# Ledger of designs, part 110: peptides against a protein of PDB entry 7PB4

Target 1, 105 residues: chain A of PDB entry 7PB4
Amino acid sequence: KMLNIKEYKEKLLSTLGEFLEDHFPLPDRSVKKKKKNIQESSVNLITLHEMLEILINRLFDVPHDPYVKISDSFWPPYVELLLRNGIALRHPEDPTRIRLEAFHQ
Target 2, 218 residues: chain B of PDB entry 7PB4
Amino acid sequence: DALQMAVGYFEKGPIKASQNKDKTLEKHLKTVENVAWKNGLASEEIDILLNIALSGKFGNAVNTRILKCMIPATVISEDSVVKAVSWLCVGKCSGSTKVLFYRWLVAMFDFIDRKEQINLLYGFFFASLQDDALCPYVCHLLYLLTKKENVKPFRVRKLLDLQAKMGMQPHLQALLSLYKFFAPALISVSLPVRKKIYFKNSENLWKTALLAVKQRNR

## One batch from the design tools (peptide)

Design b1_p30_2_s3 (made by RFdiffusion4, then SolubleMPNN; from b1_p30_2, 17 letters changed)
Fold by OpenDDE base, seed 4:
Structure b1_p30_2_s3 (fold): chain B 105 residues (1-105), chain C 218 residues (1-218), chain A 30 residues (1-30)
Amino acid sequence: as target 1 above (105 residues)
Amino acid sequence: as target 2 above (218 residues)
Amino acid sequence: VSYSEADKQTLRLLVEELVIVTAELLELEK
């Protein structure tokens, strides 16, 4: 039973990774190059996969405080995507913190 | 109902609509998306929308979204698939749409009511192996379709030539292993014993929808 | 960036299933 669940989890992770790369890629850096004067905020945006990994890990590692602080590495459209589709929740008192939905509860 | 209105819009609506900026188009597309993912679509709705997605009536973005929503409530008609393949021959769809279609066809394969006519298209699918973008998905489809009668000497030669050109690809190895199973005398080459046949998980896009369909049909 | 409803729904369902399966796995490992 446990082995089957582990294998299934690995398949889900692989599936999610491929799906995110195909359908939710980060915006190409090339589009921002044309506007000269805005200081290229050197902030490396993380992938949606990395963002979800952080959120999932936090949900299970710290179940009493499952919230992650929104960093500058979080692409705003991804944050909005997760919140609007019921995948993540904003902290009721701190709008800078989000958690993954506890789908297992 | 809202779905019938949406399907009717795509059937009768503007030709060559390319932009997601049309509020009406987006509304109807969302309606189809919502129903398809919640309940699946009837075979008749899939017949209409699948043909639209491949006909070039709409832009690539719209066609892609429609094709992603081709989730059956129960079954997909074989006739719908045959018609869809006929549109691939006309060449009005993008390369990305063709890839998505083959992924869809593999993912939905078990939900297609019959396979007799699809099996007659074997030669067409096999010819598509020459397209590097399609090759992995076509190999998976052919793995599902291949019967002993399809394993011909000329097809074996073509597969071996493709392997020589592209290298030892897992999807080609899977298909060659099946060919060797049906006709061992035609394949003298030693194939590496792979314990697991791994195709690219073409089902990934619909995996959850397919799980839901299987649960509803139990 | 406009994402399709299908992609958004697929994303939700994949994440949901991953959370559920992860929880089940963690329960079996205690």
Scores: peptide ipSAE 0.646, ipTM 0.463, DockQ to the pose 0.259
Fold by OpenDDE base, seed 3:
Structure b1_p30_2_s3 (fold): chain B 105 residues (1-105), chain C 218 residues (1-218), chain A 30 residues (1-30)
Amino acid sequence: as target 1 above (105 residues)
Amino acid sequence: as target 2 above (218 residues)
Amino acid sequence: VSYSEADKQTLRLLVEELVIVTAELLELEK
């Protein structure tokens, strides 16, 4: 039973990864080149997969405070995507913090 | 089914022949209330009843009771919410019904299937901030809806003007804090770090019902 | 960036399932 669940989880992670790469890719860095004066916010954006991993891990590692601080590495459209589709929730007192929806609870 | 008969009564209106219109109305209200609180309502039932509650077809007392039992079994259709908001524009509902609707909308926000069309209503909700009775609940709704693209200079000015008029209200501070997060250059003012819940969860009339809905859908 | 409704729904379902499966796994490891 446990082995089957582990295998299923890994398959699900793989499927999610491929799905996210195909349908939710990060914007190409190339478009930033043309307009000179916008400060090169050298912030490396993380993938939606990495964002979800952080949120899932926080949900289970710290269930009493499952909120993650939104960093500059979080692409704003991904944050909005998760919040609007009921995948994540904003902290009621701190707009800089979000949590994954506790779908198991 | 008793519920289908009750919903049909509200949809079609009272059959003229019933001498005791008030008893029949009360019977059907009780049926809807009992099912809604026990099991929740189907999305189709909510679509019908929510429109009725906001249309002005019945009196304020009836509309209030219907709106209080708009508890989903599973989901609420976004289309139902959009239609409901359209009735707010027509102005046939009481101020108390509008307040209750915004409270309901905040309480049920996670049960609404989609948010795209609701987000298009952002400007309408934002305009309702000027109503002192609605302002706390509208701020909470906007806190849930706000995207970076919604944070505009003119909206920042309006929020600051409201704060100047109403004082440093927790719900306004919450929304301003979110605006500052999305667009720090638009908000030069220092916002106080409030340790208190910006939005009073204590006023959620549906808290127990929503817990029951979540437990049934697990 | 506009995402399709189908993609958004699929994303939600995949994340929901992943959370549920992760919870189940953690309960079995206890």
Scores: peptide ipSAE 0.644, ipTM 0.454, DockQ to the pose 0.306
Fold by OpenDDE base, seed 1:
Structure b1_p30_2_s3 (fold): chain B 105 residues (1-105), chain C 218 residues (1-218), chain A 30 residues (1-30)
Amino acid sequence: as target 1 above (105 residues)
Amino acid sequence: as target 2 above (218 residues)
Amino acid sequence: VSYSEADKQTLRLLVEELVIVTAELLELEK
C-alpha cells in the first residue's frame, strides 16, 4: 500500500512536470532588453513546478505557518494563476505571502 | 421536512410580509436559524434564501435574520453570490442589509465554490468603497479579490482620494499595500510599514459557525 | 498570458491530487 502510494506520487509529480512544461512554460528570455539603464537584477525566474514544490513542501513542513514569501524569482503571472484558480491563498495580514490550499483538510 | 417547509414558505409565501409578529413567519424563521447554525444549509437553500433576503420581499428585520443564517453546510454557489449582487444593484435592500451582505461575503469567501464570476464584479465592489459604511468590508473583500490586472491608475487615484478623505484607515492601508505590491510604480506615496494588516475580523458574526463548518468538512 | 480554462482546471486537479496523496503518504509514514 505505502509503496503504491509512493509510486503514484512520483508518477503524479512526473505528469505534473510534463504538463507544466507543455502548458505553463516560462516566457522565453526573448523579451527584448529595451535599453533603459535599470539595473537588470537578472533574477532567475523559477518554473511553476519549482514554485509548486516550494508551496507543497511548506504546507507539510510548517503546517502552522504554511505561507511562503513571494520572491522576485516568482513569475507574477504564476502567482496570479494560483491565486485566481483557488490553488493558493494570500496571507490575510501579509500580501507578500501565499500558501497552498489545504486540499487534504 | 421542517426546513423544506420553511424555505418553501419564504419562496412562495406572502409578498411584503412586514408583520414581524406573524407567528407562522417566526416559526419558519426559527426553523431556518436552528438548522443553519446546527448543520449549515445546502447550496440550493442558500440560493433561495439569499435571493429572498436581498429582493425586498420581506421587511428589513426578516431579511437581516435570514442573511445572518446563510451558513453553508459545504459550499456556496458562485451563481448565488452573483444573483445577490444583482439585487444590490436594484437597490430594494436597506443600507444595513448591504453592510451585512458584505460582511457575510467576506466571512464566507472561502466557501464559495468558484471565484471567476465574482472577479468580474471587481469594478462594482470597488465603486462601493465610496460608501463610508461599506468601505471597511469592501476593502477586505477587494484585498481577497485584487489581481495585478485590477490595479489601474484610476483606481489608485480613487484609493488615495479616499485616504485623503478618511485618513489612514487600517483597512484602506491594507488594500493600498496590496496595490503597491502589484504595482509599486503607481504608488509613489510612502505607505507606513505596517507589519500586520488589520481588518475587522474580531466582529465576525459567523466565527463559531465557520469553525463548525470547517470541522464538518474535514 | 491567457491560459485555457481546461489547462487551469487540469492544473488545479493535479495539484489537489498531489496534496491529497502527499498527506496520505505522510500519515502512513507515522
Scores: peptide ipSAE 0.644, ipTM 0.460, DockQ to the pose 0.301
Fold by OpenDDE base, seed 5:
Structure b1_p30_2_s3 (fold): chain B 105 residues (1-105), chain C 218 residues (1-218), chain A 30 residues (1-30)
Amino acid sequence: as target 1 above (105 residues)
Amino acid sequence: as target 2 above (218 residues)
Amino acid sequence: VSYSEADKQTLRLLVEELVIVTAELLELEK
């Protein structure tokens, strides 16, 4: 049983990774050149995959405070995507913190 | 079944029926109440009954009782919510029904299947901030809905004007803090770092029912 | 950026399943 669940989890992670690369890619750095007024905030944006990993890990590592602080590395459209689709929730007292939905509870 | 008969009565039943004069109305209302609180209602039943509660087909007392029973078994359709909001524009419902609807919308927000069309209604909800009775609940709803694209200079001005008129209300501060998070350049005012955002607990009316729904869907 | 409704739904389902499977795995490792 445990081996089968591990293999299934790995398959899900691989499927999610491929799906995110195809359908939810970060905006290409190359298109930023022409519109001057996007302040080159030198902040390296993380992928949606990396963002979800952080949120999932926090959900299980700290179940009593499963909230992650939104950093400048979080691309705002991804944050909005997760919140709008019921994948993540904003902290009721701190708008700078979000958690993953506890789908297992 | 008894629920289908009750829903059918409200859908096809008499216009402006008085709750106190119609034993049949009371029987059907109790049937809906009992099922909603025990098991929740199907999305189709909520679609019908929510529309009725806001259409002005029945009296305010009946509409209030129906709206209090809009507890989902699983999900609420976004289309049902959009239709319900359209009735707020027509103005056939009482002020108390509008307040209850916004409380319901906040309490049931996570059970709504989609948010895309609701997000298009952002401007309508924002305009409702001018109503002093609605303002606390609308702020909470906007706190849930607000995107970076919604944070515009004219909306910032309106929120600051409301704060100047009403004082530093906790619900306005919560919304302003979110606006500042998305667009810090638009809000020059130092907002007190309130560690705790306080909204009036809109969920209190449905807390027990929502816990039961979550337990059944596990 | 506008995403398709199908892609958003698929994303939710994949994340939901991943959370459920992760929880099950952690319970078996205890």
Scores: peptide ipSAE 0.643, ipTM 0.448, DockQ to the pose 0.287

Design b1_p30_2_s4 (made by RFdiffusion4, then SolubleMPNN; from b1_p30_2, 16 letters changed)
Fold by OpenDDE base, seed 5:
Structure b1_p30_2_s4 (fold): chain B 105 residues (1-105), chain C 218 residues (1-218), chain A 30 residues (1-30)
Amino acid sequence: as target 1 above (105 residues)
Amino acid sequence: as target 2 above (218 residues)
Amino acid sequence: VEYSEEDKQQLRLMVEELVIVTAELKKLEA
């Protein structure tokens, strides 16, 4: 039973990864070229997959404080995507922190 | 311009005296089609032409052609969609036109400026699930529209009844999965976890046009 | 970047399922 659930989880993660690559890719660095003037710091943006992994892990590893601090590696459109679609919640007192929705509670 | 003349022709109708009514109609249809597929139509042009296509003012062939070229340049007005749905209630359009309209509505959903009034039409769309020809497209539309407030016990029963009648259709399962998400207590049935929500997207008549619209609006 | 409503809803459903499955797994490991 446990093995089957683990395998199913891995299959979900894989399927999610593929889905995110296809439908929610990071903006190509080439789009940054036209707006020359904003010193967009050379911060390596993480994928939406990586962002979700961080959020999921935090939800289960630290259930009493399931919030993740928004870093410069978090692409703002992804943060908005998660918040607007009920996938993530903003911390009530700290707008720089977000958590994954506790869909299991 | 040629487009304004074409739209005006459809709005005002054919002038009685033209011996070449069909040739004039075809000329104006081609004008609308050419502009729509190349550049898209303005929201005002879509407002006029969409209502014409569903009003029964012209024959089914003409209405079908008009509806197929309802491609926005930028946005579609929600009011245009609401008016169009009102014509579906009057029943002057063919079954094929209704199917095409729902396909169009799904395809163009992201280009509609607002959704508040369309969401109020939820019950009307849900009632159209009983039409076997509409059901796949209505399920897709409802998947896009459904909020927690829409998930009611009577609608759950209707969906389960439809599933019992039609079998476990992918589009019904997608909608039921969304219903279970919003109201798990109402759906005791174990739904197979579908990894991919599959709506019949393969037949999107507007795929190439929509890609072009998205590229122009970037 | 405008995402389709379909893709956004599918994303939510996939994440939800992943969270639920992860929770079930954690209960079995405990």
Scores: peptide ipSAE 0.633, ipTM 0.438, DockQ to the pose 0.349
Fold by OpenDDE base, seed 3:
Structure b1_p30_2_s4 (fold): chain B 105 residues (1-105), chain C 218 residues (1-218), chain A 30 residues (1-30)
Amino acid sequence: as target 1 above (105 residues)
Amino acid sequence: as target 2 above (218 residues)
Amino acid sequence: VEYSEEDKQQLRLMVEELVIVTAELKKLEA
């Protein structure tokens, strides 16, 4: 039973990764290059897959404080996407923190 | 269309590194401003331009001008507002832009097509009460959004603590009175019965524009 | 970027399932 669940989780992660790459890709970095002068700290945006991985890990690793701080690596449209579709919630007292919805509870 | 060209300029950015970047920017800003104040903007145009104003793509002066002309022709998409709030979390906009956004959000509240997703952002707005510059406008927004389900003991405590810190502000009293209405058992303190809810509505930058929008949509 | 309603729904379902499965796995590892 446990082995089957692990294998199923891995399959879900793989399928999610492919789905996110196809349907929720990051915008091409090409548009950012031309505005040299604003010290846009070259913060590499993370993929939606990486963002979800961080959120899932935090949910289960720190269940009493399942919130992740929104960094500059979080693409704002992804944050919006998660919040609007009931996948993530904002911290009630700190708007810079989000958590994954506890679908298992 | 001149407006489409202007919106496209802000969306795509300047194609050529021409010396006349500032003149071109100003031309497109004036085009957007003129259309917005005369006719209002389509929901799609507001979606694009509001996102740009809060993204930090342009300087604070440009962002402020764009945000000031976010006047709807008919409606504002709730989605545009949710996007805008997401940019507030990234912190790329100035404090003055945040204040202006909350003022705009209160002013345009009735023109937003839906409120369900905005209501899910209640906790985010509530957290912004700690910003002294935002507090009056956030109280007004929360007054418009608050449902019985939002009135929680911890929020009551936060409001009372804020009142202890800032004094009996009219906007805070208005919100507390609403909280007491929904949950009288949570607020033991006697609140002065204010006959008039005083939000700083006097500073509505869009008052004339909103009257014009309401007249066109009648 | 406008995402289709179908893609957004599918995203939610996939994340929900992943959370549920992860929780079940953690219960079995404990």
Scores: peptide ipSAE 0.637, ipTM 0.394, DockQ to the pose 0.286
Fold by OpenDDE base, seed 4:
Structure b1_p30_2_s4 (fold): chain B 105 residues (1-105), chain C 218 residues (1-218), chain A 30 residues (1-30)
Amino acid sequence: as target 1 above (105 residues)
Amino acid sequence: as target 2 above (218 residues)
Amino acid sequence: VEYSEEDKQQLRLMVEELVIVTAELKKLEA
């Protein structure tokens, strides 16, 4: 039973990864640098897959405080995507923190 | 311009015109088709032509061709869709036109400017699940529209009954999965986990046009 | 960036299933 569930989880992760790459890719860095002094903070944006992994891990590793601080590596459109579609919740008191929805509860 | 003349012809033109008998109609229809596929149509043009296609003003062949070229330049007005659905209620369009409309509605869903009024039509769309020809496309539409407030016990029962009748169809399963998401207590049945939600997208008549629209609006 | 409604709904369902399966797995590992 456990082995089957592990295999199934891995299959889900793999499928999700492929799905995210196809449908939710990071914007190509080739968006023309319009000259505004947006400090090119060299912040490497993480993929939506990585973001979800962080959120899932936090949900289960720290169930009493399942919130993740939104870092500069979090692409804002992904944050909004998760929040607007009921995948993530904003912390009620700290707008800089989000959690994954506890779909298992 | 030629497009305005064509749209004006359809708006004010002859009632119950047959495509095969009217060279003028064919000329105007080709004008609309050409512009729609090349550039898309303005929201106002779609408003006029979509209503015409569903009103029964012209024959089924003409209506089908008009509906096939309802490709937006930018957006489709929600009001146009609501009016179109109202024509479905009047029943002056053919079954094939209804199928095509639902296919169109699904294909163009992201280009509709607002969804608030369309969401109010949820019950009407849900009732169309009983039509075997519409069912796959209606399931897809409902999958796009469904909110928590739409998931009610009576609708769950209807979906389960439909599943019992038709078998475990991918489109029904997708909708049931969404229903289970919003209201897990209403759906005790185990649903097979699918890697991908599959709707009948194989016949997206507008795939190329939609890609072009998305490229122009970027 | 505009995402299709279909993709957004599918994303939600996939994440939901992943969370549920992960929870089930964790219950068995405990």
Scores: peptide ipSAE 0.634, ipTM 0.435, DockQ to the pose 0.355
Fold by OpenDDE base, seed 1:
Structure b1_p30_2_s4 (fold): chain B 105 residues (1-105), chain C 218 residues (1-218), chain A 30 residues (1-30)
Amino acid sequence: as target 1 above (105 residues)
Amino acid sequence: as target 2 above (218 residues)
Amino acid sequence: VEYSEEDKQQLRLMVEELVIVTAELKKLEA
């Protein structure tokens, strides 16, 4: 039973990864070139897959404080996507912290 | 221009169904088709032509061709869609035209400027689930429209009854899964976990045109 | 960037399922 669930989880992760690459890719760096004044913030944006992985891990590893601090690596449109679609919640007192929705509760 | 003349012909032109073989009708229809597939149509042109396609002013063959070329240049007005749905209520269009309209509505959903009034039509679309020919496309549309406030006990019962009648169709399962997401307490039945939601590729008719529209609007 | 409503809903459903399955797995590991 446990092995089957683990295999199923891995298949879900793989399917999610492929889905996110196809439908929610990071913006191409080339589009940023035209606005001169955006400092080439050398900050490597993480994928939506990586962001979700961080949020899922925090939800289960630290259930009493399941919030993740929004870093500069978090692409703002992804944060808004998760919040607006009921996938993530902002911390009630700290808008710089978000958690994944506890769909299992 | 040639397009304005063609649109004007359909708006003001003769109502006689016998004109499907008219060289003038065919010329204007080809003009609309060519512009729509090449550049898309303005929101005003979509408003006029979509209304004509569903009003029963022309024969089914002409209406089908008009509806197939309802490709926006930029956006579709929500008001045009609401007017189109009102014509579906009058019942002057063929069953094939209704199917094509729902396919079009799903394919063009993201190009509709607003969704507020369309969301109010939720109950009307939900009632159309009983039509076996419409059901796959209506499920897809409802999947796009469904909010928590739309998930009611009576609608859950109707979906479960429909599933009992039709079997576990992928499109019904997708909609039921969404309903379970919004209201898990209303759906006690274990739904098979589907890794991918599958709808019939309604967009296939417009796939190339939609790609071109998305590229122009970027 | 405008995402389709279909993609946003699919994303939500996939994340939900992943959370549920992860919770089941964690219960079996404890």
Scores: peptide ipSAE 0.633, ipTM 0.435, DockQ to the pose 0.369

